# Peptides against a protein of PDB entry 4Z63: the designs that were tried, part 16

Target 1, 334 residues: chain A of PDB entry 4Z63
Amino acid sequence: LCLGMNDLTGNIPEDLFHLKRLNLLGIQENRLSGSLSREIRNLSSLVRLDVSWNLFSGEIPDVFDELPQLKFFLGQTNGFIGGIPKSLANSPSLNLLNLRNNSLSGRLMLNCTAMIALNSLDLGTNRFNGRLPENLPDCKRLKNVNLARNTFHGQVPESFKNFESLSYFSLSNSSLANISSALGILQHCKNLTTLVLTLNFHGEALPDDSSLHFEKLKVLVVANCRLTGSMPRWLSSSNELQLLDLSWNRLTGAIPSWIGDFKALFYLDLSNNSFTGEIPKSLTKLESLTSRNISVNEPSPDFPFFMKRNESARALQYNQIFGFPPTIELGHNN

## One batch from the design tools (peptide; aimed at target 1 D245 E311 F324)

Design b1_p12_6_s4 (made by RFdiffusion4, then SolubleMPNN; from b1_p12_6, 7 letters changed)
Fold by OpenDDE base, seed 2:
Formats: structure tokens, C-alpha cells, sequence
Structure b1_p12_6_s4 (fold): chain B 334 residues (1-334), chain A 12 residues (1-12)
């Protein structure tokens, strides 16, 4: 049953929960309000539940033990409060959980040893607090993780050295500290292609340790951190780099010539730093900017990117990295 | 003057 993209109001009719053979319930992009009924437990054949972009409130009901076939739960952009229900945090069937842009709070706790099918997790823009869950690497299929805009004080856990499934990771604006430790840990994530760390590590030094290596890194975003230091030499070994945003930092020194050696680099933002010297002539040789044939068929993160102009402005949403225009931004350097 | 403030990328 798909009733998405309407102006439906009120609650879900209770009689809808008598549909025991229902595999897909999509009611997204409406004005549905109130609590999500516990009677969703009666939908024992449910594979996909999409309640996103509504006005739902209250706690998410703890009934996911009665939904043994549920693979997709989309609840982004609602007013949900409380924690992740215990049955949801232990779901062995769940592949994708999206609860971005809610009011969920407390410590983030997932039973990753039980969540054997989880491959995508979006909990961005919530009110989770405490530390990052050390057991996330126990989610052996977890590829896509967005935890942006939560209050995860402290450092990236040492256990994330073993996060081999991780391909996309965003911790943007999550009150993280110790960028040197974070990069030193995350370099062990051999499948990591996208790393977003914007609005963390305030005023720290960007490490220039030649021992750091990110073999498969395509997207690095560490913007608006007030980071000190220079362009990191370790980044020159990330030959697959497509997008680099280090804007709104306090980086100094010259822009190195090796930045023009990235054959796939089509988006570069180094603006609002303190870089000096000449613009490297090698930037004029970036093949990705001269050739129109960027392969559009690469796997993208499941999560949207946003281009923000300021904290209060409506961000431009990009669902794919290739949605970004080819850009070299070097403005506002001193 | 609309300060053409440079944008930054995030996932928020």
C-alpha cells in the first residue's frame, strides 16, 4: 500500500493494521500526526515501512520483534522522541534504518551482534548524546553510517580500526575531538570511500603524518573545523580522490603541486583558509575538469549531501556526489 | 551585498 506524497492528515486508521499480508506500507510525505501505533505489530509480513516526512510524535513502538521480515524502516523527518526501541536495536532482518531528523535522545545503543543484516544506518540530526557506540564494527554488513549532528563527545573509538564493512561515514557536527586519533583509526577501514568530518575538532592541527594512508578515499570533507597546519602530505597517496572540501579552516602554507595529479578530482574547495603562494599550474591539467566523461555509474552513499552557505540558510541537497558541479574554489585565502 | 560566502559540504 503506497499513499505517499499526499496531504493526508490525522492518524493511520487502526483497520489498516489488520492487513496481515501487507509487504510494503508507504505513507511518506504527508501530514500524518500522533503516535505511531503499536498495532503495526499486526503487519507480520511487512518488508518495508516508510513513514518519513510526516508529523509523527512520541516514542517509536517496541514491536519490531513481531516484524521478522522487516528490511527497510524509513522514519526520517518526524518528531519521534526517546531512544531506539530494544526490538529495533536487535532486529536481525533490518537492512536499512533511517531515522534522520527526529528528536531521538539518550545513548545510542545497537545490538550489532544481533543486527546481522544492517547495511545502512542514518541517525543524523537527532539528540543522541554520550560516546560513539564502540560495538558498531560488530555490525558486519554496515557500509553506510550517518551520525551527523548528534552530541557524541570524545574520540572515535579504537574498535573502529576493525570496521572493515564501512564505506561511507559521516560524523559532521558531532562534537568530536582528536582528529589525529580519528584519522589514525579510520585509515584502517580498507573500504572507506567517503569520510565527512565537517564541524568537529575545533581549532586542532590537521595531522601531516606520512604514515597515514587512505587507499580507497574518494570523498574527504573536513570543512569548518578551524583546523591549523598545512595540506597533509598523506592525502597525496589517495589516488582515487574525487571530492575534497577543506574550506573554512586555518590551513597555511602553499597549495602543493600534487593536488593536480588526482585524475578523478572534480570538486576542490580550499576556500576560506590562509594558503599562500602561487596557484599550482598542475590544477590546469586536471583531466576530470577537461573531460566530460565522469563515470556516473559509481556506487554513491545512501545519504544525501548538503551544501550549506551559512548555519541558517537552506542547504542545497545533493543525492549523489556527481550532482556537485565541477568546482575549484580557492577564494578567500590570505 | 549578498556576501557570496563560500559553502561547505555536510550531511546534516
Amino acid sequence: as target 1 above (334 residues)
Amino acid sequence: MISNGSSWVTTE
Scores: peptide ipSAE 0.445, ipTM 0.804, DockQ to the pose 0.418
OpenDDE base, seeds 1, 3, 4, 5: peptide ipSAE 0.471, 0.411, 0.383, 0.381; ipTM 0.812, 0.794, 0.790, 0.787; seed 1 fails the geometry check

Design b1_p12_7 (made by RFdiffusion4)
Pose (drawn by RFdiffusion4):
Structure b1_p12_7 (pose): chain A 334 residues (1-334), chain P 12 residues (1-12)
Amino acid sequence: as target 1 above (334 residues)
Amino acid sequence: SWITTDEEPSSP
């Protein structure tokens, strides 16, 4: 049953909850509102539930043991409150959970021993607080994690060294501390390709510790953290690097020669720092910016990227990494 | 300029 992208109002008629054989309900992008009824436990054949872009509110009903076939739950852009219900946090069948841009709050609690099919999680733009849940690496299939724009505090848990499935990790604007610990831990996630750390670690020093090694790293964004220190040389060992954004930090010193050695780099933003010295000549032999013989695969995280020119400008949206224009941005330095 | 994944709140 597909009703998406209309102008429908009111709540879900209780009539709908008699459909025991329904495996797909798309009501997304309407004007629907009210609470999402607890009677939804009666729809035991559901595989994909798309409630996104409506006006729903109240707690997400804790009925998800009654929906053992649920694989996709899409609730983004609603007014849902409370945390993740225990039954949803215990669902062994969920592949994907998208609750982004909701009014959700409290500690974030998932039973990752129980969630054996979870491979993608998007909780962005919510009010989840407390520490990042230490048990997240226990979701052995979780590849895509977007926790951006939340109310967490403290450090990245030590157990994140074991997050073997992690590919795309977006932590922007989440009030994270100790970038030194965050980078030392996260280097051990061997599948990490895209990492977004923007608006965290405010005023901290960028670790220059050269034992740090991110081998498969493709996209590194750590911006507007007001970080100090120099261009970190440990980054030169990430040969796959495609997009680097260190902008709006307090970084100083000269821009080193090895920045021109990234063969797949098509976008770099070092703007709005304290960089001095001349421009390194090696930026003239960047391979992805010269010939057509460098070819690589675009990273594919499940989340869009946003770009702001200044503090008050409306943002630009890029659903894919290769949507960024090939760019050298060195402005507002010394 | 800078890049983020910080999606501003929105509604339908």

Design b1_p12_7_s1 (made by RFdiffusion4, then SolubleMPNN; from b1_p12_7, 5 letters changed)
Fold by OpenDDE base, seed 4:
Structure b1_p12_7_s1 (fold): chain B 334 residues (1-334), chain A 12 residues (1-12)
Amino acid sequence: as target 1 above (334 residues)
Amino acid sequence: SYITTAEEPTTI
C-alpha cells in the first residue's frame, strides 16, 4: 500500500493494521501526526515501512520483534523522541534503518551481533549524545553510516580499525576530537570510499604522516574544521580520489603538484585556507575535467550531501556525488 | 562554500 506524496492528515486508521498480508506500507511525504501506533505489530508480513516526511511524534513503538520480515524502516524527517527501541536495535531482518532528522536522544546503542542484515544506518541530525558506539564494527554488513549532527564527544573508537564493511561514513558536526587518531583508525577500513568529517576537530593539525593510506578513498570532505598544517602527503596515494573538500580551514604552504595526478578528481575545493605559491600546472591536466566520461552509475552513499555557502544559508542538497558540478575552487587563500 | 552531511533540522 503506497499512499506517499499526498496531503493526508491525522493518524493511521487502526483498521489498516488488520492487513496481515501487507508487505509494503508507504505513507511518506504527508502530514500524518500523533504517535506511530504500536499496532504496526499486527503487520506481520511487513517488509518495508516508510513513514518518512511526516509529523509523527512520541517514541517509536517497541514492536519490531513482531515484524520478522521487516527489511526497511524509513522514518526520516519526523518528530520522534526517545531512543531506538530495543526490538529495533536487535532486529535480525533489518537491512536499512533511516531515522535521520528526528529528535532521538540518549546514548546510541545497537546490538550489532543481532543485527546481522543491517547494511545502511542513517541517524544523522538527531540528539544522540555520549560516545560513538564501539560495537558498530560488529554489524558485519554495515556499509553506509550517517551519524552527522549528533553530539558524540570524544574520539573515533579503536574498534573501528575492524570496520571492514564500512564504505560510506558521515560524521559531520558530531563534536569529534583527535583527527590524527581518527585517520589512523579509519585507514584500516579497507572498503572506505567516502569519508565526511566536516565541522569536527576544531583547530587541530591535519596529520602529514606518510604512513597513512586510504587506498579506495574517492570522496574526502574535511571542511570547516579550522585545521592547521599543509596538504597531507599521504593523500597522494589515494589514486581513486574523485572529490576533495578541505575548504574553510587554516591550511598553509603550497598546493602540491601531485594534486593534478588524480585521474578521477572532478571536484576540488581548497578555498578559504592560507595556501601560498603558484597554482600547479598539473591541475590543467586533470583527465576528469577534460573528458566528459564521468561514470554517473557508481555506487554512492545513501545519505545526502549539502553544500553550504555560509553557516546561516540554507544548504543545497545533493543526493549523489556526481551531482556536484566539476569544480576547482582555490579562492580566498592568502 | 563547503560540503557537509549535517542536515539542518527541518521542522515540518
Scores: peptide ipSAE 0.630, ipTM 0.922, DockQ to the pose 0.828
OpenDDE base, seeds 1, 2, 3, 5: peptide ipSAE 0.627, 0.622, 0.617, 0.578; ipTM 0.924, 0.921, 0.921, 0.916

Design b1_p12_7_s2 (made by RFdiffusion4, then SolubleMPNN; from b1_p12_7, 6 letters changed)
Fold by OpenDDE base, seed 1:
Structure b1_p12_7_s2 (fold): chain B 334 residues (1-334), chain A 12 residues (1-12)
Amino acid sequence: as target 1 above (334 residues)
Amino acid sequence: SYVTTDEPATTP
């Protein structure tokens, strides 16, 4: 049943939950309100539930143990409160959980040893607090993780050295500290291609440790952190780099010539720093900007990106990395 | 401008 993208109002009729053979319920992008009924448990054949972009409120019902076929739960952009229900946090069938842009709170707890199928987790823009859950690497298929705009005080857990499934990681504006430790840990994530750390590590030094290596890194975004230091030499070994944003920091020194050696680099923002010297001539030879054959068909993160002019400005949303225009921004330096 | 995944909280 697909009823998305309408102007439906009120609550879900209880009789809808009598549809025991229903595999897909899509009611996204409406004005449905009230609590999500616990009677959803009666939809025992449900594979996909999309209630996103509605006016739902209250706690998410703890009925996911009665939904053994549920693979996709999309509830982004609602008014859900409380935590992740225990049955949801233990779901062995769930592949994708998207609850971004809600009012979920408390400590984030997932039973990753039970969540054997979880590959995408989007909990961005919630009210989770405490620390990053140390057991996330136990979610052995977890590839996409957005935890941006939560209050995860402290450091990236040491256990994330073992996060082999991690490919796309977003932690923007999550009150993280110790960028040196974070990068030192995350370099062990051999499948990591996208790392977004904007609005963390306030005033720290960007490490220039030549021992750091991100072999498969395609997207690095560490903007608006007030980071000190220079362009990190270790980044020169990330030969697959496509997008780099280090804007709105306090980085100094020259822009190194190796920045133009990235064959796939199509988006570079180093603006609003304190870089000095000349623009590297190698930037004029970026193959990605001269050739039209950007592979648009590469896997992308499931979470959206935003381009913000400032902290209070409306953000422009980009759903794919290749949605960014080819860009070189070097403005507002010394 | 800068890139982020810091989504502005929107009231539904």
Scores: peptide ipSAE 0.569, ipTM 0.907, DockQ to the pose 0.796
OpenDDE base, seeds 2, 3, 4, 5: peptide ipSAE 0.564, 0.555, 0.558, 0.547; ipTM 0.902, 0.902, 0.901, 0.901

Design b1_p12_7_s3 (made by RFdiffusion4, then SolubleMPNN; from b1_p12_7, 5 letters changed)
Fold by OpenDDE base, seed 4:
Structure b1_p12_7_s3 (fold): chain B 334 residues (1-334), chain A 12 residues (1-12)
Amino acid sequence: as target 1 above (334 residues)
Amino acid sequence: SIITTAEEPTTI
């Protein structure tokens, strides 16, 4: 049953929960309000639940133990409060959990040993506090993780060295510290292709450790951290790099010539730094900017990106990396 | 420009 993209108001009619054969309930993009009914438990055949983009409030009901076939739960952009209910945090069937842009709070706890099917987690823009959960790498299929805009004080856990499934990782604006440790840990994530760390590590030094290596890195975004240092030499080995944003830092020195060797690099923003010297001539030879054949069909993160012209500007949403225009931004350097 | 994944909260 798909009732999304309407102007429906009020609560879900109770009689809807009598549909025991219902595999898909989509009521997204409405004005539904109140609490999400516990009677969802009666939808024992439910595979997909989409309640996103509504006015739901209260706690998410702890009924997911009665939904053994549930693979997809989308609840982004609501007013949900409290934590992730225990039955949801232990769901063995769940493939995707999206609760982005809610008011969920407390410590983030997932029973990753039970969540054997979880491949995508989006909890961005909530009120989670404490530390990043050390057991996330125990979610053996977890590929996509957005934890942006929470208050995860401290460092990236050492356990994330074992996060082999991790491909797309966003931690933007999550009060993280110690970029050297974070990069030193995350380099062990051999499947990591997208790393977004914007608005963390305030005023730290970007490490220039030649031992750092991100073999499959396609997207690196570390903007607006006020990072010091220079263009990191270790990045030159990330031959698959497509998008680099290091804007709004305090990086110094020359832009190195090896930046033009990235055959797939179509988006480069080094603006609002303190780079000096000449623009490398190698940038004029970027194949991705001279040839129109960017493969649009590459796997992308499940979470959206947001682009701000400056710190105070309104963000524009981009759902795909390739939605970014081919760009070289080197402005506002001293 | 600043790229982020930190969505601004919807004022509900």
Scores: peptide ipSAE 0.533, ipTM 0.898, DockQ to the pose 0.764
OpenDDE base, seeds 1, 2, 3, 5: peptide ipSAE 0.310, 0.491, 0.321, 0.503; ipTM 0.819, 0.888, 0.805, 0.891

Design b1_p12_7_s4 (made by RFdiffusion4, then SolubleMPNN; from b1_p12_7, 6 letters changed)
Fold by OpenDDE base, seed 1:
Parts: sequence; C-alpha cells; structure tokens
Structure b1_p12_7_s4 (fold): chain B 334 residues (1-334), chain A 12 residues (1-12)
Amino acid sequence: as target 1 above (334 residues)
Amino acid sequence: SYITTDEPATTI
C-alpha cells in the first residue's frame, strides 16, 4: 500500500493494521500525526515501512520482534523521541534503518551481533549523546553510516579499525575530537570510499603523516573545522579521489601540484583557507573536467549532502555525489 | 560554501 506524497492528516486508521499480508506500507510525505501505533505489530508480513516526512511524535513502538520480515524502516523527518526500541536494535531482518531528522535521544545502542542484515544506518540530525558505539564494527554488513549532527563527544573508537564493511561514513557536526586519531583509525577501513567529517575537530592540526593511506577514498569532506596545517601529503596516494572539500579551514602553504594528478577529481573546494603561491598548472589537466565520459553510475552514499553558504543559510540538498557540478573553488585564500 | 551532512533540523 503506497499512499505517499499526499496531504493525508490525522492518525493511521487502526483497521489498516488488519492487513496481515501487507508487505509494503508507504505513507511518507503526508501530514500524519500522533504516535506510531503499536498495532503495527499486526503487519507480520511487512518488508518495508515508510513513514518518513510526517508529523509523527512520541516513542517508536517496541514491536519489531513481531515484524520478522522487516527489511526497510524509513522514519526520517518526524518528531520521534526516546531511543531506538530494543526490538529494533536487535532486528536480524533489518537491512536499512533511516531515522534521520528526528528527536531521538540518549546513548546510541545497537546490538550489532543480532543485526546481521543491517547495511544502511541513518541516524543523522538527532539528539543522541555520549560516545560513538564501539560495537558498530560488529554490524558485519554495515556499509552506509550517517551519524551527523549528534553529540558524540570524544574520539572515533579504536574498534573502528575493524570496520571492514564501512564504505560511506558521515560524522558532520558530531563534536568529535582528535582528527589524527580518527584518520589513523579510519585508514584501516579498507572499503571506505566516502568520509565526511565537516564541523568537527575544531582548531586541530590536519595530520601530514605520510604513513596514512586511504586506498579507496573517493570523497573526502573535512570542511569548516578551522583545521591548521597544509595540504596533507598522504592524500596524494588516494588515486581514486573524486571529491575533495577542505574549505573553511586555516590551511596554509602551497596547493601541491599532485592535486591535478587525480584522474577522477571533478570537485575541488579549497576555498576560505590561507593557501599561498600559484595555482598548480596540473589542475588545468584534470581528465574528469575535460572528459564527459565520467561514469555517473557509481554507488553513492544513502545519506544526503548539503551545500551550505554559511552556518545560518539554507542548505542546498544533494542526494548524489555526482549531483555536484564539476567545481574548482580556490577563492578566499591569501 | 562548504559541503556537509549536517542537515538543518526541521522543526516539526
């Protein structure tokens, strides 16, 4: 049953929960309000639940043990409060959980050893606090992780060295500290292709350790961190780099010539730094900017990106990396 | 401008 993208109001009719053979319930992009009924437990055949972009409030009901076939739960952009229900945090069937842009709070706790099918987790823009859950690497299929705009004070856990499934990781504005430790840990994530760390590590030095290596890194965004240092030499070994944003930092020195050696680099923002010297001539030879045959069909993160002009400005949303226009921004340097 | 995944909170 797909009723999304309407102006439906009120609560879900209770009789809807009598549809025991229902595999898909999509009621997203409406004005549905109140609590999400516990009677959702009666939808024992449910594979996909999409309640996103509504006015739901209260706690998410702890009934996911009665939904043994549930693979997709989308609840982004609601007023949900409380934590992740225990049954949801232990769901062996769940592939995708999207609860971004809610009011969920407390410590983030997932039983990753039970969540054997979880491949995408979006909990961005919530009120989770404490530390990043050390056991996330135990979610052996977890590929996409958005935890942006939470209050995960401290460092990236050492256990994330073992996060072999991790491909797309977003931690923007999560009160993280120690960028050197974070990069030193995350370099061990052999499948990591996208790393977004914007609005963390405030005023720290960007490490220039030649021992750091991100072999498969395609997207690196570490903007608006007030980072000091220079263009990191270790990044030159990330031969698959497609998008680099280091804007709104305090980086100094020259833009190195190797920045133009990235064959796939189509988006470069180094603006609002303190870079000096000449623009590398190698940037004029970026193959990605001269050739139209960029494979636009590459896997992308499930979480959205936002282009912000300033902290108060409305963000422009980009759902795909290749939605960004080919860009070289070097403005507002010294 | 800068890229982020810091989504503006929707006041519901």
Scores: peptide ipSAE 0.613, ipTM 0.906, DockQ to the pose 0.749
OpenDDE base, seeds 2, 3, 4, 5: peptide ipSAE 0.607, 0.605, 0.607, 0.597; ipTM 0.901, 0.900, 0.903, 0.902

Design b1_p12_8 (made by RFdiffusion4)
Pose (drawn by RFdiffusion4):
Structure b1_p12_8 (pose): chain A 334 residues (1-334), chain P 12 residues (1-12)
Amino acid sequence: as target 1 above (334 residues)
Amino acid sequence: ESSHWISSSNED
């Protein structure tokens, strides 16, 4: 049953919950509102539930043991409150959970021993607080994690050294501490390709510790953290690097020669720092900016990227990394 | 001169 992208109002008729054989309900992008009824436990054949872009509120009903076939739950852009229900946190069948841009709050609790099919999680733009859940690496299939724009505090848990399935990690604007520990831990996630750390670690020093090694790293964004220190040389060993954003920090010193050695780099933003010295001549032989013989695969995280020109400008949206214009942005330095 | 920065969330 597909009703998406209409102008429907009111709550879900209780009539709908008699459909025991329904495996797909798309009600997304309407004006629907009210609570999402607990009678939804009666729809035991559901595989894909798309409730996104409506006006729903109240707690997400804790009925998800009654929906053992649920694989895709899409609730983004609603007014849902409370945390993740225990039954949803215990569902062994969920592949994907998208609750982004909701009014959710409290500690974030998932039973990752119980969630053996979870491979993508998007909780962005919510009010989840407390520490990042230490058990997240216990979701052995979790590849895509977007926790941006939340109310967490403290450090990245030590157990994140074991997050073997992690590919795309977006932690922007989440009040994270100790970038030194965050980078030392996260370098051990061997599948990490895209990492977004923007608006965290405010005023901290960027670690220059050169044992740090991110081998498969493709996209690194750590911006507007007001970080100090120099251009970190440990980054020169990430040969796959495509997009680097260190902008709006307090970084100083000269821009080193090895920045021109990234063969797949098509986008770099070092703007709004304290960089001095001349421009390194090696930026003239950047391979992805000269010939057409460099070819690589675009990273594919499940989340869009946003770009802001200044603090008050409306943002630009890029659903894919290769939507960024090939750019050298060195403005507002010394 | 110009400058900008990137995030994974809409900061507007």

Design b1_p12_8_s1 (made by RFdiffusion4, then SolubleMPNN; from b1_p12_8, 5 letters changed)
Fold by OpenDDE base, seed 4:
Structure b1_p12_8_s1 (fold): chain B 334 residues (1-334), chain A 12 residues (1-12)
Amino acid sequence: as target 1 above (334 residues)
Amino acid sequence: SSSSWISSVDPD
C-alpha cells in the first residue's frame, strides 16, 4: 500500500493494521502526526515501512520483534524522540534503517551481532550523545553509515580498524576530535570509498603522514575544520579520487602537481584556505574534465550531500556524487 | 565565486 506524496493528515487508521498480508506500507511525504501506533506489530508480513517526511512524534514503538520480515524502515524527517527501541536495535531482518532528521537522543546503541542483515544506517541530524558505538564494526554487512550532526564527543573508536564492510561514512559536524587518529584508524577500512568529516577537528593539523593510505577512496570531504598544515602527500596514492573538498580550512603551502594526476577527479574545492604559489599546470590535464564520459552509474552513498555557500545560506541537497558539476574551485586563498 | 563546502549535515 503506497499512500505517499499526498496531503494526508491525522493518524494512521487503526483498520490499516488489520492488513496481515501487507508487505509494503508507504505513507511518506504527508502531514501525518501523533505517535506511530504500536499496532504496526500486527503487520507481520511487512517488508518495507516508509513513514518518512511526516509530523510523527513520540517514541518509536518497541514492536519490531513482531516484524520478522522487515527489511526497510524509513522514518527520516519526523519528530521522533527517545532512543532506538530495543527490538529495532536487535532486528536480524533489517537491511536499511533511516531515521535521519529526527529528535532521537541518548546513547546510540545497536546490537550489531544481532543485526546481521543491516547494510545501511542513517541516523544523521539527531540528538544522540556520548561516544560513537565501538561495536558498529560487528555489523558485518554495514556498508553505508551516516552519523552526521550528532554530538559524538571524542575520537573515532579503534575498533573501526576492523570495519571491513564500511564503504560510505559520514561523521560531519559530530564534535569529533583527533583527525590524526581518525585517519589512522579509517585507513584500515579497505572498502572505504566515501569519507565525509566536515565540521570536526576544529583547528587541528591535517596529518601529512606518508604511511597513511586510502586505496579505494573516491570522495574525501574535510571542509570547514580550520585545519592547519599542507596538502597531504598520502592522498596522492588514492588513485581513484573523484571528489575532494578541503575548503574552509587554514591549509598552507603549494598545491602539489600530483593533484592533476587523478584521472577521475572531477570536483576539486580548495577554496578559502591559505595556499600559495602557482596553480599546477597538471590541473589543465585532468582527464575527467576533458572527457565527457563520467560513468553516472557508480555506486553512491545512501545519505545526501549538502552544499553550503555561506554559513547563513540554505544548503543545496545532492543525492548523488555525480550530481555535483565538474568543478575546480581555488578561490579565496589569501 | 561564493565559497562553498560540502557536508552531510541537514540544513537548519
Scores: peptide ipSAE 0.347, ipTM 0.861, DockQ to the pose 0.851
OpenDDE base, seeds 1, 2, 3, 5: peptide ipSAE 0.360, 0.338, 0.345, 0.344; ipTM 0.865, 0.857, 0.858, 0.859; seeds 1, 5 fail the geometry check

Design b1_p12_8_s2 (made by RFdiffusion4, then SolubleMPNN; from b1_p12_8, 7 letters changed)
Fold by OpenDDE base, seed 1:
Structure b1_p12_8_s2 (fold): chain B 334 residues (1-334), chain A 12 residues (1-12)
Amino acid sequence: as target 1 above (334 residues)
Amino acid sequence: SSSSYVSSVDLD
């Protein structure tokens, strides 16, 4: 049953939960309100539940043990409060959980040992607090992780060295500290292609440790951290780099010539730093900017990117990395 | 000043 993208109001009729053969319930992009009924438990054949972009409130019901086939739960952009229900946090069937842009709170706790199918987790823009859950690497299929805009105090857990499944990771605006430790840990994530760390590490030094290596890194975003230092030499070994944003920092020194050696680099923002010297002539030779043959078919994160062009403007949403226009921003380096 | 930066959060 797909009823998304309407102006439906009120609560879900309770009689809808009598549809025991229902595999897909999509009621997203409506004005549905009230609590999400516990009677969703009666939908024992449910594979996909999409309640996103509504006015739902209250706690998410703890009934996911009665939904043994549920693979997809999309609840982003609602008013949900409380924690992740225990049955949801233990779901062996769940592949994707999206609860971005809610009011969920408390400590983030997932039973990753039970969540054997979880491959995508979006909990961005919530009120989770405490530390990052050290057991996330136990989610052996977890590839996409957005935990951005939560209050995860402290450092990236040492256990994330073992996060072999991790490919796309965002921690933007999560009150993280110790960028040197974070990068030193996350370099061990051999499948990591996208790393977004914007609005963390306030005033720290960007490490220039030549021992750091991100072999498969395609997207690095560490904007608006007030980071000090220079362009990090270790980044020159990330030969697959496609998008680099280090804007709104306090980075100094020259833009190195090796920045133009990235054959796939189509988006570069180094704006609002204190870089000096000449613009590297190698930037004028970026193959990605001269040839139209950028493979648009590359895997992208499940979480959206946002570009904030003006302090007063709403951020523009980009659902794919290749949705970014080919860009070289070097402005405001005074 | 183009105050553009990329994030993965709704910057509301």
Scores: peptide ipSAE 0.309, ipTM 0.845, DockQ to the pose 0.818
OpenDDE base, seeds 2, 3, 4, 5: peptide ipSAE 0.305, 0.082, 0.297, 0.291; ipTM 0.842, 0.763, 0.840, 0.834

Design b1_p12_8_s3 (made by RFdiffusion4, then SolubleMPNN; from b1_p12_8, 6 letters changed)
Fold by OpenDDE base, seed 1:
Structure b1_p12_8_s3 (fold): chain B 334 residues (1-334), chain A 12 residues (1-12)
Amino acid sequence: as target 1 above (334 residues)
Amino acid sequence: STSSWVSSVNPD
């Protein structure tokens, strides 16, 4: 049953939960309100539940133990409160959980040992607090993780060295500290291709440790951190780099010539820093900007990106990396 | 002035 993208109002009729053979319930992008009924437990054949972009409130019901086939739960952009229900946090069937842009709170706890199928987690823009869950690497299939805009005080857990499944990771605006430790840990994530750390590490030094290596890094975003230092030499070894945003920091020194050696680099923002010297001539030879043969069919994070061009402008949403226009921004340096 | 920065969250 797909009723998304309408102007439906009120609560879900309770009789809808009598549809025991229902595999897909999509009621997203409506004005549905009230609590999400516990009677969703009666939808024992449910594979996909999409209630996103509504006005739902209250706690998410703890009935996911009665939904053994549930693979997809999309509840982003609602008013849900409380925590992740225990049955949801223990779901062995769940592949994707998206609860971005809610009012979920407390400590983030997932039983990753039980969540054997979880591959995508989006909990961005909630009210989770405490520390990052150390056991996330135990989610052995977890590839896509957005935990941005929560209050995860402290450092990236040491256990994340073992996060082999991690490919796309966003921790933007999560009150993280110690960028040196974070990068030192995350470099061990051999499948990591996208790393977004914007609005963390306030005023710290961007490490220039030549021992750091991100072999498969395609997207690095560490904007608006007030980071000091220079362009990090270790980044030059990330030969697959496609998007780099280090804007709105306090980075100094020259833009190094190796920045133009990235064959796939199509988006570069170094604006609003304190870079000096000349623009590297190598930037004029970026193959990605001269050739039209950019492979648009590369895997992308499930979480959206946002670009804020002007302080007064609304952020633009980009659902794919290749949705970004080819860009070189070097403005507002001294 | 262009205040461009990328995030994975809506900054608004």
Scores: peptide ipSAE 0.290, ipTM 0.847, DockQ to the pose 0.818
OpenDDE base, seeds 2, 3, 4, 5: peptide ipSAE 0.278, 0.279, 0.029, 0.287; ipTM 0.841, 0.841, 0.726, 0.845; seeds 3, 4 fail the geometry check

